# Peptides against a protein of PDB entry 6NYY: the designs that were tried, part 113

Target 1, 212 residues: chain A of PDB entry 6NYY
Amino acid sequence: KHFEQAIERVIGGLEKKTQVLQPEEKKTVAYHEAGHAVAGWYLEHADPLLKVSIIPRGKGLGYAQYLPKEQYLYTKEQLLDRMCMTLGGRVSEEIFFGRITTGAQDDLRKVTQSAYAQIVQFGMNEKVGQISFDLPRQGDMVLEKPYSEATARLIDDEVRILINDAYKRTVALLTEKKADVEKVALLLLEKEVLDKNDMVELLGPRPFAEKS
Target 2, 212 residues: chain A of PDB entry 6NYY as posed
Amino acid sequence: KHFEQAIERVIGGLEKKTQVLQPEEKKTVAYHQAGHAVAGWYLEHADPLLKVSIIPRGKGLGYAQYLPKEQYLYTKEQLLDRMCMTLGGRVSEEIFFGRITTGAQDDLRKVTQSAYAQIVQFGMNEKVGQISFDLPRQGDMVLEKPYSEATARLIDDEVRILINDAYKRTVALLTEKKADVEKVALLLLEKEVLDKNDMVELLGPRPFAEKS

## One batch from the design tools (peptide; made by RFdiffusion4, then SolubleMPNN)

Design b2_p21_5_s4 (from b2_p21_5, 10 letters changed)
Fold by OpenDDE base, seed 3:
Structure b2_p21_5_s4 (fold): chain B 212 residues (1-212), chain A 21 residues (1-21)
Amino acid sequence: as target 1 above (212 residues)
Amino acid sequence: SIEETIKELHEMSKSSRIAPP
């Protein structure tokens, strides 16, 4: 109890009790978070869900918390499934509301960063090839790129392709699991916070063996 | 650095957050 509350405070920040979301916004948040939760549940290489909340906190309108393993090596499959899970909120909004919101801004930033890292740093793209360059960081002087403008355009194109492929994969998954997304969203609107046990009760055990 | 990117990927995986109010 005290340890969980401490973790919640670190991840979520202080509850902003004063911020009452409009019912429609709260609904959008619930379906967005349900998209993340369900995508993570049914993607083999995604991290296990620990908690999902639609209670507004200093860090956001809602959040999903995962328990990733400490690892220094990532497979291409792991990075793809993580991208899909990260896109789950945006995809859920599209599927259920036929519109998208600004809510996915941080998710899109994360997906973009991961996609560039895969192509430019990890050599995971066949067209770009077995290359590894440092990415300019925020605040670094944009030094001359160690590649041509043609290569820069190719990288940008392949990043877009990778993100679009992850998006399409997520659309396919959450369309197949649409009823599960709705179940999670409705339960979130009722309980505001769900844990792993709530997810097991609602969806059944996660279909992938938790690597102990 | 690649090490920093790996650390960032790990940190990013711990949580998803909807845009702040």
Scores: peptide ipSAE 0.443, ipTM 0.904, DockQ to the pose 0.775
Fold by OpenDDE base, seed 1:
Structure b2_p21_5_s4 (fold): chain B 212 residues (1-212), chain A 21 residues (1-21)
Amino acid sequence: as target 1 above (212 residues)
Amino acid sequence: SIEETIKELHEMSKSSRIAPP
C-alpha cells in the first residue's frame, strides 16, 4: 500500500479531487488506457502492466504503470512492441470513437523519440544504414547536423514509416482484440483502477511466459 | 549520448500518461 502509493505519486502526482471529467472524457480516458493495457498484454516484447488508472492526477487524466526490466540492450522487436503499446491509447480512440484527442501527446512524443533513436543512434534502419549520431538536445546550440540535408530528409521519412508501421501493427492487434479492449474499458469505468490480477481475471493469463 | 538515450527509453517505458487538461 504505502509503496504503491509512493509510486503512484511519482507517476501521476497527487489526486486532483476537484478535477471532474465529463462522462464522455472519462469514457475516452478509459478506452485510451484500455488500449495501452490490451496492447501490452498481447505483445510479446511489451513490458508487463502493473496498474492502470483513470483517476485524474496532477500529471494526467489517467495512467498506465509498467514494470520494465532493467535492460541496457534492446532488440528492434522489443522497441517496436514498446512503440505499439505506447500507441495503444491513440489507436483505441480511433477504433472506438472514430476521432482522436490531445490525450496521446505524451505517447506520441515517446514514440517519436524512440523512432529517431532507432534510426539515428542504433542504426536499425536499412535505408539510413549502420550509422550512429547523437541527437541534438533541446537547448544545445543547433550544431550543424553531422549529415547532409538529404540524409536528414531520409531520416525524417524513415521515422514516419517506422511510426506508421507500429501504428498499423497496433491497429491490427487492437482490432483483433476489440472485445478485450471494450471489456477492460468498461471495467475501468466501474473500478477506476485495475491491476495485473484484474487483467488476468478479465482476459485470462498473459499468453507470454514471464521471462524469469 | 547513447547511454542517456537508453536511460530515457527505460524511463519512458515505466509509465504512460494521458495529457493533463
Scores: peptide ipSAE 0.446, ipTM 0.905, DockQ to the pose 0.815
Fold by OpenDDE base, seed 5:
Structure b2_p21_5_s4 (fold): chain B 212 residues (1-212), chain A 21 residues (1-21)
Amino acid sequence: as target 1 above (212 residues)
Amino acid sequence: SIEETIKELHEMSKSSRIAPP
């Protein structure tokens, strides 16, 4: 109890019991979080879900917690599946509501950062090639880019392609698993918080053996 | 550094959240 509350406080901040979401907004949050949860469940290289909550907290209207493995090496496939999981909320909103919200802003930031890192730092793009540059950090003097403007345009184009491919993959997955997303969303609306055991009861065992 | 980027990627994977505007 105390340890879980401490983790929740770090991730979500303080519970805002006074923040009453409108029923439609609470529904949007539930389906958004269900999208993350289901995408993570059915992607081989995604991190296992620990907890998902639609209880508003200081840092968000809802959240999902994952237990990433301690790893120092990432494959291109792992990074792609993580991008898909991160896009799961936005994609769920599109599939179920035919509209998108501002709720995915942090997710899109993370996806953008990952895509640039893959192309610019890890050399994972065939068109850009086996290059590695430091990404400008927020607050660093905008040092002149160590590459041409033509290379900058190529990077931007390939980042967009990578993100769009991840998005399309996520749309395909969550469309196939649409009934599972709905089951999770409805259960979230009832319980407000789900753990891994709730997900196993609802969806069955995760198809991929968690290498503990 | 690449090490810092890897650390950031790891930290980003720990949670997702619907941020209020």
Scores: peptide ipSAE 0.437, ipTM 0.904, DockQ to the pose 0.821
Fold by OpenDDE base, seed 2:
Structure b2_p21_5_s4 (fold): chain B 212 residues (1-212), chain A 21 residues (1-21)
Amino acid sequence: as target 1 above (212 residues)
Amino acid sequence: SIEETIKELHEMSKSSRIAPP
């Protein structure tokens, strides 16, 4: 309890008891978070869900908490599944509401950063090739890119392709698992907070062995 | 650095959040 509350405060900030979401917004949050939860559940290389909440906090209207493994090496497949999980909220909104919200801004930022890292730093794109450059950080002097403008365009194109592929993969997955997303969303609307055990009760055991 | 990027990827994986208005 105290440890969970401490983590919740770190992740979400203080509960904003005064921010009563409109029912439609709360519904959007529930389906968004359900999208993350279900995507993470059915993606082999996604991190296991610990907790999902639709209680508004200082840092968000809802959140999902994961327990990533301590690892120093990531495969391309792992990074892709993480991207898909991160897109799960946006994709769920699209599938269930036929509209998207600003709620996915942080998710899209994370996906964008991951995609650029894969292509520019990790050499994980065949067209760009086995290259590795430092990404300009916010506040770093925009050093002249160590590659041509043609290479810059290629990088940007391949980033979009990678993100779109992850998006399509997530759409396919959450469309297949649409009923599960709805179950999770409805239970979130009832309980406001779900844990891993609630997910097991709803969806059954995660189909992928948690590598300890 | 790659090390910093790996750390950032790890931190990003700990949670997702719906951005507040």
Scores: peptide ipSAE 0.437, ipTM 0.904, DockQ to the pose 0.823

Design b2_p21_6_s1 (from b2_p21_6, 14 letters changed)
Fold by OpenDDE base, seed 4:
Structure b2_p21_6_s1 (fold): chain B 212 residues (1-212), chain A 21 residues (1-21)
Amino acid sequence: as target 1 above (212 residues)
Amino acid sequence: MTFSTDESSFRQLEELVERRK
């Protein structure tokens, strides 16, 4: 309990008990977070879910907390599954509401950053090749890119392809698991917070062995 | 306001991106 609360404060900040979400907004958050939770549950290389909450904390309206493994090396497949998990909220909104909200901005930022890192820093794209450049930091003067405008365009195109592939994969997954997303969302609306045990009771055991 | 707070899973990737600079 105390350790979990400490981690929650570090990740989400203090609970803003005073933020009253409108019922429709709360519903949107529940389905968004359910999308993350279910995507993470059924993706092999996603981190195991510890907690999912629709209680607003800090600047977030909801969150999913995962148990990260001590991992220093990531494969392309692992990074793709993480991208899919991160897109789970946006995809859930699309599937259930036929509309998208601004709520996924941080998720899209993370996905975009991951995609650029894979292509530009990790050399994981065959068309761009085995290159590694530093990404400009926010606030650094736009230093001349160490590559041509043609290479810049290629990078941008391959980033879009990678993100779109992750998005399509997530759409396929959450469409298949639509009933599970609904179950999680409804239970979130009831309990506001779910843990791993709630997810096991609802969905069954996670289909992937937790590599300790 | 965004729905999702910083997931712990991305912190490791951010650290990897930062350490290679």
Scores: peptide ipSAE 0.092, ipTM 0.716, DockQ to the pose 0.718
Fold by OpenDDE base, seed 3:
Structure b2_p21_6_s1 (fold): chain B 212 residues (1-212), chain A 21 residues (1-21)
Amino acid sequence: as target 1 above (212 residues)
Amino acid sequence: MTFSTDESSFRQLEELVERRK
């Protein structure tokens, strides 16, 4: 108990109990976080869900906390499932509300960074090929790109294709699991915080064996 | 304001990208 609370304070920051969300905003957050939670539950290579919350903390209106395994090597399939999990919030908003919000900005940033890393750093794209270039860090002088403008355009196109493929995969998954997303969202609106046990009660055991 | 502040799932990947420099 005390150790978990200490970890939650370090990761989530101080609960801003003073930030009163409007009911419609709280509903949007609940469905957004439910999208992340359900996507992570049904994607093989997603990290296991520990906690999901719609209580505002720090800069976030909600969060889904996962327990990452110590991993030094990532496959293309693992990176794709992580992208899908990260898109789960945006996709849930689209499915349930027919509109998108600014709330997914950080998720889209992470997905974009992952897509560029896969194509430019890890050589995981067949059209771009077995290449590896350093991505400029935010604030680094844009050093001359070690590739042509034609290659830059190809990279940009393949990044969009990869993100769109991840998005479509997530839409298919959360459409299939739409009832589960709604169950999680409704329970979040009631309890504000769900743990792994709540998710097991709602959805059944996660279909992927936790590699101990 | 973003919905989620949890970077736990990407932290290890970011660390790997940073260490290869």
Scores: peptide ipSAE 0.083, ipTM 0.701, DockQ to the pose 0.703
Fold by OpenDDE base, seed 2:
Structure b2_p21_6_s1 (fold): chain B 212 residues (1-212), chain A 21 residues (1-21)
Amino acid sequence: as target 1 above (212 residues)
Amino acid sequence: MTFSTDESSFRQLEELVERRK
């Protein structure tokens, strides 16, 4: 209990008991978080889901908590599935409401960062090639880009392609699993917090063996 | 306000990206 609460505080921050979400906003959050949860459930290289919550906390209106493996090396496929999981909330909003909200801003930031890292740090894009440049840190003097403006445009284009591919993959997945997303969202609206056992009861066992 | 908090799964990647900076 105390350890879980400590982890929750680190991940979600302090519960903001004063934030009363409007019913429609709470519904949006539930479907958003359900999108993350279901995407993570059915993506092979996503981390196992531990908890999903629509209780507002210091850092957000909801969250999905996963158990990451201690991992230092990531494949392109692993990074793609993580991007898809991270896009799950935005995609769920699109599928169920036909509209998107500002709720996915942090998710999109992470996805964008991952995509740029894959292309310019990890050399994972065939068009850009085997390059590795340091991404400017917040507050670092914008040193001249070690590549041409043409290369910069190519990078930007390939980042967009990568993100769009991840988005399309997530749309396909969550469209296939639309009923599961709805089940999770509806149960979230009832319980506000779901754990792994709740997910197993709703969806069955995760189809991928948890490589512990 | 964003709906989702920092996904725990992305923290390791962020750290990896930061370490390589």
Scores: peptide ipSAE 0.076, ipTM 0.697, DockQ to the pose 0.665
Fold by OpenDDE base, seed 1:
Order: sequence, then structure tokens, then C-alpha cells
Structure b2_p21_6_s1 (fold): chain B 212 residues (1-212), chain A 21 residues (1-21)
Amino acid sequence: as target 1 above (212 residues)
Amino acid sequence: MTFSTDESSFRQLEELVERRK
């Protein structure tokens, strides 16, 4: 209990009970978070879901909490599934509402960073090749890119391709699991917070063995 | 306000990206 609350405070900040979301906004949050939750549930290399909440905390309107594994090495497949999980909220909004909101901004930032890291730092893109450059930190004098403008364009294109592939994969998954997303969203609207057990009751056991 | 996705999943990756500097 105390440990979970401490983690929740670290991840979400203090519950802002004062932020009363409009019912429609709360619905959007529920479906967004349900998208994350369901994507994470059905993606092999996604971290296991611990908790999903539509209670506003700090600057967030909702969150999905996962149990990260201590991992020092990531495969392309693992990074892709993480990207898909991160896109789950945006994709859910698109599937259920036919509109997208600003709510996914942080998710898109994370996905973008991951995509650039994969291509520019980890050498995981075949077209760009076995390269590793430091991504400019905000405030670092943009040292002259150690590559041509043509390479820069190639990187940008391949980043977009990677993100789009992750997006399409997520769309396919959440379209297949649309009923599950709705079940989770509806239950979120009722309970505001779901844990792993709620998800198991609702969706059945996660189809992937929790690698201990 | 944006949705807060658990930073935990990306934090490890960010740390990996940052530690290489």
C-alpha cells in the first residue's frame, strides 16, 4: 500500500482531485488509457501492466503503469512493441472517436525519441546503416551534424517509416481487440482505477508468460 | 494536459541513451 502510493506519486504526482474533467474528456481519457492497457496486454515484449488510472495526477489526465524489467539490452522487436504500447492511447482515440486529441503529445515525444535512438544511436535501420551518433541535447550547440543533409533526410524519412509501422501495427492490434479496449474503457469509467487482476478478470490471463 | 504514460518503460531506454554520453 505505502509503496504503491509512493510509486504513484513519483509517476503521476499528487492526485489533483480539483481537476474535474468534463464527462466527455473523462471518456476520452478512459479510452486512451484503455488503448495503452490493451496494447500492453497483447504485445509480447511490452512491459506487464500493473495499473491503469483515469484519475488526474500532476500534469497527467490518466496513466498506465507497467512493471519494467531490469534490462540492459533491447531488441528491435522489444522497442517496436514498446512503441506500439505507447501509441495505444492515440490509436484508441482514433478507433473509437474518429478524432485525435493533444493528450498523446508525451507519448508521441517518447515514440519519436525511441525511433531516432533506434536509427541514429543503435544502428537498427538497414538504410541508414551501422551508425551511432549522439542525439543533440536541448541546449547543446548543434555541433555540425557529422553527416550530410542527405543523410539527415534519410534519417528523418526512416524515423517516420518506423513510427508509421508501429502505428499501423497498433491500429491492427487494437482493431482486432476493439471489444477489449471498450471493456477496459467502460470499466475504467466505473472504477477509475484498474489493476492487473481487474484486467485478468476482464480479458483473461495475459497471453505471454511473465518472464521472471 | 497530456496523458502521462508510465515513464518507467522509457526511462530505462532514456537512461541507456544518456549513459552513452
Scores: peptide ipSAE 0.073, ipTM 0.702, DockQ to the pose 0.753

Design b2_p21_6_s2 (from b2_p21_6, 14 letters changed)
Fold by OpenDDE base, seed 2:
Structure b2_p21_6_s2 (fold): chain B 212 residues (1-212), chain A 21 residues (1-21)
Amino acid sequence: as target 1 above (212 residues)
Amino acid sequence: MTFSTSDASFALLEKEVERRR
């Protein structure tokens, strides 16, 4: 209990007990978090889910905690599955509500950053090629790009393609697993917090061996 | 919002252990 709460505080931040979500907002968060949880469950290269919560903490309305793998090298496939997992919340909102919310802003930022990193840092795009550029962090003035405007446009286009492909993959997955997303969302609305065991009880064992 | 390499900031892709929203 105290140790779990300490981990939750480090991970989620301080619980905002004063933050009352409207029932529809809480429902949106539940389905959004369920989308992440289910996507992570059924994506081979996603990190295993440890915990998912719809209790508002720190800056967030919900959170998911994953088991980190001791991995320093990532494949393109692994990065794609991570992108899909990250899109799972937005996709769930679309599937269940036919609308999108601002709740996916951080997810979209992460996906965007990952897509750019794959293309311009890791050379993982065939059209852009085996290039690697150290692009400035937020606030660095880049006076000149190390590539042409044509290359910049190509990068931007290929980033959009990669994100859209990840999005479509996630839509396909969560549409197939729609009933599982519903089960997780409904249980989240009841319990507010689910662990790995709750997920196993709902969905059965994760279909991929936990590479410890 | 469409992101462009002209206005995008890039961070090194780190392993996400936790997702906050």
Scores: peptide ipSAE 0.018, ipTM 0.571, DockQ to the pose 0.065; fails the geometry check
Fold by OpenDDE base, seed 1:
Structure b2_p21_6_s2 (fold): chain B 212 residues (1-212), chain A 21 residues (1-21)
Amino acid sequence: as target 1 above (212 residues)
Amino acid sequence: MTFSTSDASFALLEKEVERRR
């Protein structure tokens, strides 16, 4: 309880009980968060879901909280599943509403950053190759890139490919699990907050062994 | 207003990338 509340404060900030979402917005949030939750549930290398909430906190309208693994090394497969989980909200909005909202901006930023890091820092792209460059920090005037404009274009193209592949994978997954996304979203609209036990009751046990 | 997915993994990845610099 106290530890969970401390983590919730760090992640979500203070509950904004004064922020009343319109019913349609609340529905969008529920399906968005359900997309994250279900993607994380059915992706092997995603972190286990701890909590999902549609109660507005800080600047967020909802959140999904995961238990991070203490790991220092990430595989390409792990990073892909994390990207898919992060895209789960956007993909859910597309599948259920046929429209996308600004709600996924932070998710897209994270996915974009991960994709660039994989390609230009971790050397995880075959076409770009075994390179590692520092990504410009926010506010650094990148006077000169340590690579040609042709390489810059290649990087940008491969980033788009990687994100699109993650997106397509997420679409396939959440389309297959569409009924599960809807169940989670509907239960979120009722309870506003779900934990791991609610997810187990609703979807059954997570199909992947929790690596302790 | 944006949805906040608390993916500690991105933060850890960012920190690890920052620490190796």
Scores: peptide ipSAE 0.040, ipTM 0.664, DockQ to the pose 0.731
Fold by OpenDDE base, seed 4:
Formats: C-alpha cells, structure tokens, sequence
Structure b2_p21_6_s2 (fold): chain B 212 residues (1-212), chain A 21 residues (1-21)
C-alpha cells in the first residue's frame, strides 16, 4: 500500500483530491481512460494494463498504468500498437462525444515523438529510406537539419501518414469494441479506479498470452 | 516561422533525450 502509493506519486504525481471536476468533465475523462484501457487490452503488442484511474493526479485528470516490459528492441508492429493505445483516449472521445478535447495533448505529443523516431532514427519508413539521423545533442541548436528541405517535407508527410494510420487503426478497434469502452467508462464512473481483475471480469481474459 | 511537423518533432525528441539524461 504505502510503497504502491509512492510509486503512483512518482509516476502520476500527487493525487489532487481537492480538484473537483464537473460531472461532464469527469465523464469525458472516464471515456478517455476507457479508450486507453480497451485499446491496450485488445492490442497484442500493447503493454498489459495494471490500473486505470479517473482520480486527478498532478497535471493529469486520469491515467492508465501499464506493466512496463523490460524491452530494449521494438518492432514496427510493437511501436504501432503503442501508438494506437496512446491514441485510444482521443479516439474514444470522438466516438462517444463527437468532439475532441485538449486532454489528449500529451498523448499526441508522445505519438508525434514515436512517429518521428520511427522515420528519422529507426529507418522504418520505406519512402524516407534506411536512414538514421542523430538527435541533436544537448546544446546543439536544432538550427541545421541533416537533410534537405525536400526530405523535410517528405518526413512531415510520412509522419502524418503514420499517425493517421495509427489513428484509423484505433478508430476501427474502438468502434468494434465500443460496447467494451462504454462498460469500462461506466465502471470507472462508479469505482474511479479499476485494476486488471476488474477488466477481466468486465471484458473476459485478455486475448493475448502474457509473455512472462 | 512555419514550424514543420518534423521541426516540432525533432525539438520534442531533443527535449525527451535531454530529460532522460
């Protein structure tokens, strides 16, 4: 208990029990976090869900906590599923409310970073090619791109394509699993915190073997 | 200055690498 709370404070920040969300905001957060949780449940290469919460912590209004895999090598498929899981909140808001909020800003930042890294660092894009540009070192002004303006435009286009593909994949998944997202969101509104067991009771066992 | 998505992403990755050091 105390140790878990300490880890949660390090990961999520201090619980802001004094932050009163409006009922509609709390509902938005519940569906947002349910989107992350359900996407992570049904994506093979997503990290296993440990906890999902709509209790505000630090700067976040909710969070999904996953069991980190000690993994040093990632495939394109793994990175795509992680992007889809990260988009799950935004996509859930779109599916259920027909609107998007500012709540997904950090998720979009993470997705953008991942997409850029795949294209520019990992050589994972066929159009850009098997290239790897070093990230600027600390103190290197991002003044000089190691590539032409034509390559910069190509990278911009391929980043958007990759993010849009992940977005479409997430829309397809959460549309198929719409009833499951709603079940999770409603249970979040009741319990405020769900664990893996709550998810198993609600959705059944995760369809992927846990790589022990 | 029209920040391209690549410019923004590059700056974001730089900050993330700096944060991990």
Amino acid sequence: as target 1 above (212 residues)
Amino acid sequence: MTFSTSDASFALLEKEVERRR
Scores: peptide ipSAE 0.016, ipTM 0.554, DockQ to the pose 0.072
Fold by OpenDDE base, seed 5:
Structure b2_p21_6_s2 (fold): chain B 212 residues (1-212), chain A 21 residues (1-21)
Amino acid sequence: as target 1 above (212 residues)
Amino acid sequence: MTFSTSDASFALLEKEVERRR
């Protein structure tokens, strides 16, 4: 009990009981978080889901919480599945409402950062090649890029391709699992908080064995 | 065992105000 509450405070901050969402905003949050939860459930390399919530907290209107694995090495396939899981909220909004909201701002920041890191730091792009440069940190003076303007344009193009490929993969997945996203969203609107057991009851056991 | 919960938390609408600190 105290440990779970401590984790919840670190992740979400303090529960903002004073933040009353309009019913339509609460519905948008439920489908957004259901998109994350279902994408993470059916992606092999996603971390295990712990909790999904549509109760507003210090840092957000809702959240999907995953148990991080002690992992020091990531494959290209693992990073792609993480990008797809991160896009799950935005894709769910598009599929169910035919519109997108500002709710995905942090998700898009994470996806953008991951895509640049894969191409510029990890050498995971065939066109850019086996290179590794430090990404400018927030607050670092924009030091001269160690590559040409032609290479900068190539990096920007390949980042957009990688993000678009992850987006298309997520659209395909959540379109296939559309009924499961709907089930999770409706149950979130009823219970406001779901755990792993609620997800197992609703969707069945996760198809991928949790590496204990 | 310090569980470093590196939160892969997906949060809707982080208020921009906390990023500037």
Scores: peptide ipSAE 0.034, ipTM 0.625, DockQ to the pose 0.062

